# Peptides against a protein of PDB entry 5JXT, part 10

Target 1, 319 residues: chain A of PDB entry 5JXT
Amino acid sequence: SLLPKKEINVYIGMSEMQVKWYQKILEKDIDAVNGAGGKRESKTRLLNIVMQLRKCCNHPYLFEGAEPGPPYTTDEHLIYNAGKMVVLDKLLKRIQKQGSRVLIFSQMSRLLDILEDYCVFRGYKYCRIDGSTAHEDRIAAIDEYNKPGSDKFIFLLTTRAGGLGINLTTADIVILYDSDWNPQADLQAMDRAHRIGQTKQVVVYRFVTDNAIEEKVLERAAQKLRLDQLVIQQGRAQVAAKAAANKDELLSMIQHGAEKVFQTKGAFGTMAEKGSQLDDDDIDAILQAGETRTKELNARYEKLGIDDLQKFTSESAYE

## One batch from the design tools (peptide; made by RFdiffusion4, then SolubleMPNN)

Design b2_p21_4_s1
Fold by OpenDDE base, seed 4:
Formats: C-alpha cells, sequence, structure tokens
Structure b2_p21_4_s1 (fold): chain B 319 residues (1-319), chain A 21 residues (1-21)
C-alpha cells in the first residue's frame, strides 16, 4: 500500500546578501510598505512588491546586477548567497547517500536556471521541465528520469508544469523550493511522487524563508487548504474562498518581518552562525525545528472553523 | 579538467542567455 507522505516545512534564514536585497526592496517602495500610499496604492504595486520579496527569498541572483561579475563564475557564491541553497546543498548530499531520488519544484523558471547551474557545479545529473518545455522534450525528460537504472538524481520542475498528471514515482523525495499561492498546485506536485507505483516513503520538504513574506504565503496557503477541505466536507459549495488576497492582506504580508529585517546586520538564524558551513547536526536541528513548527501550524488551522478561516485577520496568528 | 571547465562555462552561458531573453 502507498505510505502516507511526510511533509516538513523547512524554515531557513536569509543569507547576508538576501537580507541586503530584502531591505533594498522594502526601501524602494517604503511608502507602500508603510501603507502611506492610501487609496492610490494599487493592488498591482503591492503584488509587485510581494513578487520581488519572493524572488529575494528564493535567490538574490534573480535580480539584475546581483550576481558577482564580470567575470561571472560558477562557484560556492551561488550557494552561500541564498539560505535555501545552503540547506539544499547539504540536504541533497544526505538524500543521495541514502539512495533516494529527488524532485525539486519552484514557481520560478529563472530559479530552475540557477538550480541547473548548481547541479552542474556539484556534478548532479538532472532532468528539467518548465512551462516553456516542448511536449516532446517533456516526455523525453520524464522517460529519461524514470528509466530503470537512471543516473538522473534530480528532476527540476516548475510546480505547474510538473502538476500535469505525470508519474514520477521513481523519486521518493520532493523539495518545494517555494510555495504556490494555490496549495492545490503544491499538492499536485507532491502527487507526482506520492501515487500508485511508489514503493518508498515519500518525504516532502517545503522550504520557507523564516521571518519573511514566505511565512505568510505558507500560512495563507495552509488556511486556504483547510478551508477547501472543510467546504468539501460540509457540502457548503457557496463558500467562495476569495481566491486572491485583498490589498490589506498583501500589505500585512509585506510588513511581516520587515522591521526585524531592517534591524538585521548580516544573515538570519543558522545562516548567521554557520553561514555555508552547515554540518549534519545543523541540518538535523533545522529539520527537527521544522517538523515541530509544521505540527504547530497544522494544529492551529485544524482548530479553526470555516468562519475563522474566512477571516484572514492578522490577530488570530498571535493566540 | 578542461571538459568540466567547458561544462561549467556552458551552464553559465545558458543561464546568462536566459536572463537576457
Amino acid sequence: as target 1 above (319 residues)
Amino acid sequence: SAARAAELAAARARRLARRAA
């Protein structure tokens, strides 16, 4: 029988470079971040800020002029300048040693470009699919990954492109490098490995930048997922879950952790203490803390009714 | 090795080209 998937949120501190770029993004639109734009602040402007902050959480090299060079090099700077890459780099070594194979999902094809360069740098054999990949090339990549005795360790996918009903049960580890606003897209991604034909325990690692916009993206996605589940269970089809965040929700999400980011000199958490020199104990500590926070997050939303889950109130996060 | 240097250079070139597009 298919074993239940294990899902762990992996909370990751920003690198020093990410903190600097996160500050710069907030400072550039400080009036919008402070809510000073009043009625004239467009939802589009706030959505743009959210997208820039999410890029920063993924990798600072998603910004023009952020990558060191010329000369441009493929070196350790690709890893240490992003907290998620530091954790990924250590986690992939463990995953490989245990004889597992891994799907890595992102919302951003441009992040997959960085992950390709990383895979080449580390000597990881990989496949790639994104939204621009031709249908024939998608089939070829899937077949190459799934073939018996495939030497392809990693499959790089955009979450939505990987969601297209494909079978990747030859992988047992799923890394969500970032989260979709629609939790169903992430579930569909997990279901590429977690389906009939899987012979191993599927483990899902969801990377979440700590003290940043991504915590609120995760919370919103978890809230929406619980709401969707309750609506289905109660047969209340009329609960139109407002699919898109309103202006005030977006503003609250942008403001989350902003003060602490402005006060921070250097990196956050384990990234400040160890930088790129995480050991196996540091990874175990991060995973254990993540498992605890994941249980707490789930327990928070399991107690909420439909009416509470519809109220995206900033207040209910502090009880 | 020269082969690895070429592979890294090619990967970097692909990444840079995709940014310019």
Scores: peptide ipSAE 0.251, ipTM 0.849, DockQ to the pose 0.621; fails the geometry check
Fold by OpenDDE base, seed 5:
Structure b2_p21_4_s1 (fold): chain B 319 residues (1-319), chain A 21 residues (1-21)
Amino acid sequence: as target 1 above (319 residues)
Amino acid sequence: SAARAAELAAARARRLARRAA
């Protein structure tokens, strides 16, 4: 029988470099961030800020001029300059020691490019599929990963390319390096490992940058998922969840944690305390805290009805 | 090793080329 998947949100502090770039993104558009544009502020401008902040949460090297060089090197700086990479690096060592195999999903093909360099740097054998991968190359990558005795440890996928009905049950760990705005896309990605033919407990780690826009992306995705579930359950097909964030919702997401980011000198949380020197106990603490916060997040939305979920902006959950 | 250095350089070159495209 297929075991239920375990899903854990892994809340990760920004590196010092991420904080500096996050500040620069906010400062560049400070009038929009402060809502000073009022009715004149374009939804497109806010969406662009959101996309830059999400890039920052993933890796600062997604920005021009962020990567140190010339000369450009492949070294530990690829890891310690992004909180998610620091946690990923420790987690992958554990996963490998356990004899597990891992799918890593991202929305950003350019992040997969960084993850390829990382895999080569650590000596991890991998496969890759994204939205530009030819159909034949996609089949070849899947077959190479799934073959009996495959030495491929990691599969790197964009969430969209991974959603296309493939079987990857030869992996038992799923890492969502970032989240889709559509929670169904992430579920479809998880279901590549969590399906008939899986023999292990599937564990899903969802990376979430703490005190940043990604918390609000996660909350919105959780809200939408619960709403979709209730609509299906109650047969209320007419509750088209307004899938697109309005301007005020986008502004609230951009503002989330911005004050603390501006006040912060250096890194956040465990990244400030330990940086790249995270040990196994630090990882266990992060995973335990993540499991607790995941339960709390789910419990907030499970208590809400359809009408509440339609009106619920994430800020009202703290009263 | 020189082979490892070449592999890392090739990976980096691919990443940088994809950013410029």
Scores: peptide ipSAE 0.140, ipTM 0.792, DockQ to the pose 0.612
Fold by OpenDDE base, seed 1:
Structure b2_p21_4_s1 (fold): chain B 319 residues (1-319), chain A 21 residues (1-21)
Amino acid sequence: as target 1 above (319 residues)
Amino acid sequence: SAARAAELAAARARRLARRAA
């Protein structure tokens, strides 16, 4: 029988470089961030801020002029300048030592380019599929990954490319490097490993930048998932269609953690304390804290009815 | 190895090219 998947949100502090870039993004559009633009502020401008903040949470090198150089090198700076990369680096070492194989999903093909450089840098053998990958090349990559005795440890995928019904049950670990606005896209990604033919316990690690916009992206995705489940259960199919965040929701998401980011000199959390020098105990502490917060998040949304889940209130998460 | 250095250079070149586009 297929074992139930274990899902853990991994809450990760920003690096010093991420904090500096996050501040710069907020400062550049400070009037919009403070809501001073009022009714005239375009939804497009807020969406652009959200996208820049999400890029920052993934890796500062997604911005022009952020990567150190010239000369441009592939070195430890690729890792220590992004909190998610620091945790990923330690986690992949553990996963490999356990004899597991891993799918890494992202919304951003440009992040997969960074992850390719990282894989080559660490000597991890990998496959890659994104939205631009030809159909024949997708089949070849899947077959190469799934073949008996495959030396491919990592499969790098965009979440959308992973959505195409492919079977990757030869992996038992899934890393969601970032979250989709649509929780169904992430579920479809997990279901590439968590399907008929899986022989191991599937573990899903969802990376979430702590004290940043990604917490609100996650909360909104969890809320929507619960709403979709209740709508299906109650036969109220019409409610599922309001997928797009409004201006006030976007503004609240942008403002989340912004004050603390502005007050911070350096990195956040474990990144401030240890930086790239995370040990196995630090990783265990992050995973344990993440498991606790994941249970709390799920328990919060499991108790809510349809009417409560239709109200995106920033406050209803703390009461 | 020279092969690994070439792979790293090629990967970086792809990353930089996709940023300029």
Scores: peptide ipSAE 0.147, ipTM 0.799, DockQ to the pose 0.517
Fold by OpenDDE base, seed 3:
Parts: sequence; C-alpha cells; structure tokens
Structure b2_p21_4_s1 (fold): chain B 319 residues (1-319), chain A 21 residues (1-21)
Amino acid sequence: as target 1 above (319 residues)
Amino acid sequence: SAARAAELAAARARRLARRAA
C-alpha cells in the first residue's frame, strides 16, 4: 500500500547577502512598505515588492548585479550566499547516502538555472523540465530519469511543468524549494512521486525562509488548502472565490519580519552561527524544529471553520 | 581538471546568457 507522505517545513535563515538584498528591496519602496501610500498605493506595486522579496528568499543572484564578478565563477559562493542552498547542499548529501532520489521543484526557471550550475559544481547528475521544455524533450527527460539503474539523482522541475500528470515514482524525496500561491500546484507536484507505483516512504521538504515573506506565503497557502478541503466536505462551492490577496494582505506579508531584517547585521539563525559549515546534527535540529512548527501550523488551521478561514488572520507577529 | 573547469565555465555561461535574454 502507498504510505502517507511525510511533509516537513524546513525553516531556513537568510544569508548575509540575502539580508542585505532584502533590506535594499524594502528600502527602495519604503513608503509602500510602511503603508504611507494609503488608498493610492497600487496593488501592482505591492505584488512587485512581494515578487522581489520571494526572489531574494530563493537566491540573491536572481537580481542583476548581485552575483560577484567579473570574473564570474561557479564556486562555493553560489551556495553560501543563499540559506536555502546551504541547507540543500547538506540535505542532498544525506539523501544520496541513503540511496534516495530527489525531485526539486521551484516556481522560478531562473532558480533552476542556478541549481543546474550547482549540480554541475557538486557532480550531481540531473534531469530538467520547465515551461519551455518541448514535449518530446520532456518525455525523454522523464524516461531517462525513470529508467532502471538511472544514474540521474536529481530531477529539476518548475512546479507547474512538473504538475502535468507525469509519473516520477522512482523518486522518494520531494524538495519544494519555494511554494506556489496555489497549494494545489504544490500537491500536484508532490503527487508525481506520491502515487501508485511508489514503493518507498515519500518525504516532502518545503523550504521556507524564516523571518521573511515566505512564512506568510506558507500560512496563506495552508489557510487556502484547509478552506478548499472544507468547501469540498461541506459542498459550499461558492466560498472558494476570494483567493486573490488584497492590498492589506500583501502589505502585511511584506511587513512580516521587516523590522528584524532592518536590525540584522549579517545572517539569520543557523546561518549566522554556522554559515556554510552546517553538519549533520545541525540539519537534524533544523528538520526537528521544522517538523514541530509544521504540526503547530497544521493544528492552527484544522481548528478553523470556513468563516474564520475566509478572514485573513492578520494576527501580526506582535500579538 | 581542465575538463571540469570547462564544464563549470560552460554552465556559468549558460546561466549568464539566460539572464541577458
């Protein structure tokens, strides 16, 4: 029988470079971040800030002029300048040692480009599919990954391209490097590994930048998922329609952790303490803390009714 | 090795080219 998925949110501190770029993004639009634009503030402007902050959480090299150079190099700086890459690097080493195979999903094809450079740098054999991949090339990549005795360890996918009904049950680990605004897209991605034909325990690691906008993206995704479940259970199809974040929700998401980011000199959390020198015990501690916070997050939304889930609980982190 | 250096250079060149596009 198919075992239930184990889903763990992996909360990851920003690197020093991410903190610097996160500050720079907020400072560039400080009036919008402080809500000083009031009713005149463009929803499009707030969405742009959200998009830049999410890019920063993924990797600072997604910005022009962020990558050190010339000369541009592929080296350890590709890893230590992004908290998610530091954790990914240690986690992949563990995953490989245990004889697992891994799907890595992102919303951002440009992040997959960084992950390709990383795979080459570490000597990880990989396949790639994104939105631009031709149908024939997708089939070839899937077949190459799924073949008996495949030497391909990693499959790099954009979440939406990987959601297209494909079978990847030859992988047992799923890493969501970032989250979709639609939790169903992430579920569809997980279901590429977690389906009929899977013989192993599927483990899903969802990377979440701690003290940043991604925590609020995750909360909103969890809220929406619970709402979708309750709507299905109660037959109340009319309730599902309010899925687009309003201006106040976007502003609250942008403001989350911003003060602490402005006060921070250097990196956050384990990234400040250990940087790129994380060991296996540090990874175990991060995973254990993540499992606890995941249970707490799920328990929060399990108690809420449809009417509560329709309200964005802007419980500011200050209550 | 020279082969690995060339592979890393090619990977970097592909990433930079995708940013300029």
Scores: peptide ipSAE 0.142, ipTM 0.785, DockQ to the pose 0.613

Design b2_p21_4_s3
Fold by OpenDDE base, seed 5:
Structure b2_p21_4_s3 (fold): chain B 319 residues (1-319), chain A 21 residues (1-21)
Amino acid sequence: as target 1 above (319 residues)
Amino acid sequence: MAEKEKKLKEARERRLARRAA
């Protein structure tokens, strides 16, 4: 029988560089962040801020002029300048040592570009598929990854490209480097490894930048997933889960953790304490804390009815 | 946006080329 997936949210502090860029993004649009734009604030402007903040949570080098150079080098700076890369770098060493193989999903093809450079830097053999990959090249990459005795350790995928019915049961670890606004897209990505033919326990690590926009993206995704489940269970097909965040929801998401980010000098959490010098015990502590917070998050939404889940108020999850 | 993406792609290509040398 197929074992159930184990899903763990991995809460990761921002690097010093991420904090500085996160501050700059908020400062550039401070009037919008403070809600001073009122009814005149365009949903498009707020969505742009959200996209920039999510880019920052993924990697600062997604911005022009963030990467040190010229000369442009691929070195340890590619890792220590992003909290997710620091954790990824340690986690991949562990995964490889365990004889596991890993799918890494992102919404951002440009992040996969950084992850390719990282794979080349660490000597990890990989495959890649994104939305621009030709059909023949997709087949070739899948076959190369899935072949018996494949030396390809990592498969890099955009979540959308991974959704295309592909079987990747030759991997047992899934890393969601970022989350989709639609939790079904992430589930569909996980289900590339968690299918008939899987012989191992599938473990899913969802990276979440702590005290940032990504916590609210995660909460919204969890809320939507629970609502979708309850609607199916109760046969209430008419309960259209609001597919898109409104302006007030987007503003609340942008404001989440902003004050603490402005007050912070340096990195956050474990990134402030250890930076790139995380050891195996630090990773175990992060994973254990993540497992606890994951259970708490799920338990919060499991207690809510359909009517409560329709109210996207960050406060209604604490009442 | 397109020009910024181009510059970042070119930066990556330069990193890759230096490792192959």
Scores: peptide ipSAE 0.087, ipTM 0.690, DockQ to the pose 0.079; fails the geometry check
Fold by OpenDDE base, seed 4:
Structure b2_p21_4_s3 (fold): chain B 319 residues (1-319), chain A 21 residues (1-21)
Amino acid sequence: as target 1 above (319 residues)
Amino acid sequence: MAEKEKKLKEARERRLARRAA
């Protein structure tokens, strides 16, 4: 029988470079961040800020002029300048040592470009699929990854391109490098490994930048997922969960952690203490803390009814 | 060595081109 998947949110501090770029993004649009635009503030402007903050959480090199050079090199700077890359680098070493194979999902094809360079740098053999991959090349990449005795360790996928009905049960580890606004897209991605034909325990690691916009993206996704489950269970008609955040929700999400980011000199959390020198004990501590926070997050939304889940509770922003 | 260096160069060039677009 298929074993239940284990899902762990991995809460990761920003690198010093990410903090600097996160501050710069907020400062550039400080009037919008402070809500000074009022009713005149464009929803498009807030969505743009959210997108820039999510890029920063993924990797600062998603911005023009962020990558050091010329000369442009692929070196350790590709890793230590992004908290998620530091954790990924240590986690992949462990995953490889245990004889597992891994799917890495992102919303951003441009992040997959960074991950390709990382794979080449570390000598990890990989496959890639994104939204621009031709149908034939997609089939070839899947077949190359799934073949018996495949030396491909990593599959790099955009979440939506990976969600399209493919079987990747030859992988047992899933890393969601970032989250979709629609939790169903992430579930569909996980279900590429967690499907009939899987013989191993599937483990899903969801990377979440701590004290940043991604925490609120995750909370919103968890809230929506619980609402969708309750609506299905109760047979209540299409409570069309308003798929798009309103302006006030977007503003609240942008403001989350902003003050602490402005007060921070250097990196956050374990990234401040250890930087790129995370050991196996540091990874175990991050995973254990993540497992605890994952249980707490799930327990928070499990207690809520449909009416509570339809309300954006702003109150969880100040605890 | 030469193949890895070539792949790294091509990957860097792709990243740079996708930023300029």
Scores: peptide ipSAE 0.374, ipTM 0.886, DockQ to the pose 0.518; fails the geometry check
Fold by OpenDDE base, seed 1:
Structure b2_p21_4_s3 (fold): chain B 319 residues (1-319), chain A 21 residues (1-21)
Amino acid sequence: as target 1 above (319 residues)
Amino acid sequence: MAEKEKKLKEARERRLARRAA
């Protein structure tokens, strides 16, 4: 029988470099961030800020002029300059030692390029599929990954490319490096490993940058998922969850953690204390804290009715 | 769009160059 998947949000502090770039993004559009543009502020401007902040949460090298060089090297700086990479690097060693195989999903093909460099740098054998991968190459990559005795440890996928109903039950670990605005896209990605033919407990690690926009992306996704479930259960087809965030929602998301980011000198949380020197106990602590916060987040939305779930609870960055 | 695509291409080329080194 297929075991229920275990889902854990992994809350990760920004590196010092991420904090600096996050500050720079906010400062560049400070009037928009402060809501000073009022009703005249463009939704497109806010969406652009959101996109830049999400890029920062993933990796600072997604920005021009962020990567050290020339010369451009693949070295430890690729890891320690992004909190998610620091945690990923430790987690992958543990996963490999356990004899597990892993799917890594991202919304950003450009992040997969960084992850490929990382895989090469660490000597991890991998497959890759994104939105640009030809159909034949997708089949070949899937078959190479799924073959008995495959030496491919990692499969790198864009979340959208994983949506094609493919079977990857030869992996038992799923890492969502980032989250989709649509929680169904992430569920569909998890279902590549969590389906008929899986023989192991599937564990899903969802990386979430702490004190940043990604927490609000996650909350909104959880809210939407619960709303979708309740709409199905109650037969209220007319409750189209407004798929697109409004301006006030976007502004609230941008503002979340912004003050703390501006006050921060250096890295956040365990990244400030240990940085790339995270040990197994630090990882266990991060995972345990994540499991607790995941339960709390789910419990918050499970108690809400449709009418409450339609209200975007703008907990302000000041609450 | 073209400038973003150019920057994406340049970034990919830089990464590919690092893998080839």
Scores: peptide ipSAE 0.141, ipTM 0.722, DockQ to the pose 0.037
Fold by OpenDDE base, seed 3:
Structure b2_p21_4_s3 (fold): chain B 319 residues (1-319), chain A 21 residues (1-21)
Amino acid sequence: as target 1 above (319 residues)
Amino acid sequence: MAEKEKKLKEARERRLARRAA
């Protein structure tokens, strides 16, 4: 029998470098961030800010001139300059020690490039699939990963490419390094491991940058998912979930945590306290806190009706 | 050591080339 998947949001503080780049992104478009552009502010400009902030949450090296060099090196700086990499690095050691195998999903193929360098640096054997991977190479990568006694520990996938009907039940851990705007894309990614043929408890870790735009991306995704479920249950096909955020929603998402980011001189949370020196107890604390916040988030949206879920309930950016 | 260093160099070069494109 297939066990229910365990889903945990892993809330991760920004590194000092991420804070600096997050500030720089906001400052570059400060008038748009403050809503000073009013009716003249383009939705495209706000979407561009959102995309840059999401890149920052993933890894600062996604920006030109962010990577230290020349000389350019692959070293511990690849890890400690991104909160998600610090947590990933510790979590993967635990996962490997447990004899598990892991799928890592991202929206960004350029992040998979960083993860490849990381895998080589740590000596993790991996497979990769993205949107540019030829069909034959995709089959070969899946077969190499799924073969009995495969020495491939990690599968790196873009969420959209990995969502396409493949079976990866030889993995029991799923890491969503970032989230899709469509929660169904993330579910489809999880269902590559959480499917008939799985023999283990599937655990899904969703990485979420704390005090940043990704919390609002997650909330919006949870809201949409609940709305989709209720629409299916009530047979009310007419509730077209507004697929795209409006300007005010995008602005609210951009503003979330921005003040605290501007006030921050270093890293956030556990990244400020421990940096790259996370131990097993720190990881357990992060996972426990994440499990609690995940339950709270789900419980919040489970109580809402269709009419409430259609309203973007931005809690005030100041509370 | 030399093989790992070579692989790291090649990985970095690929990453940098993909950013310049």
Scores: peptide ipSAE 0.239, ipTM 0.839, DockQ to the pose 0.598

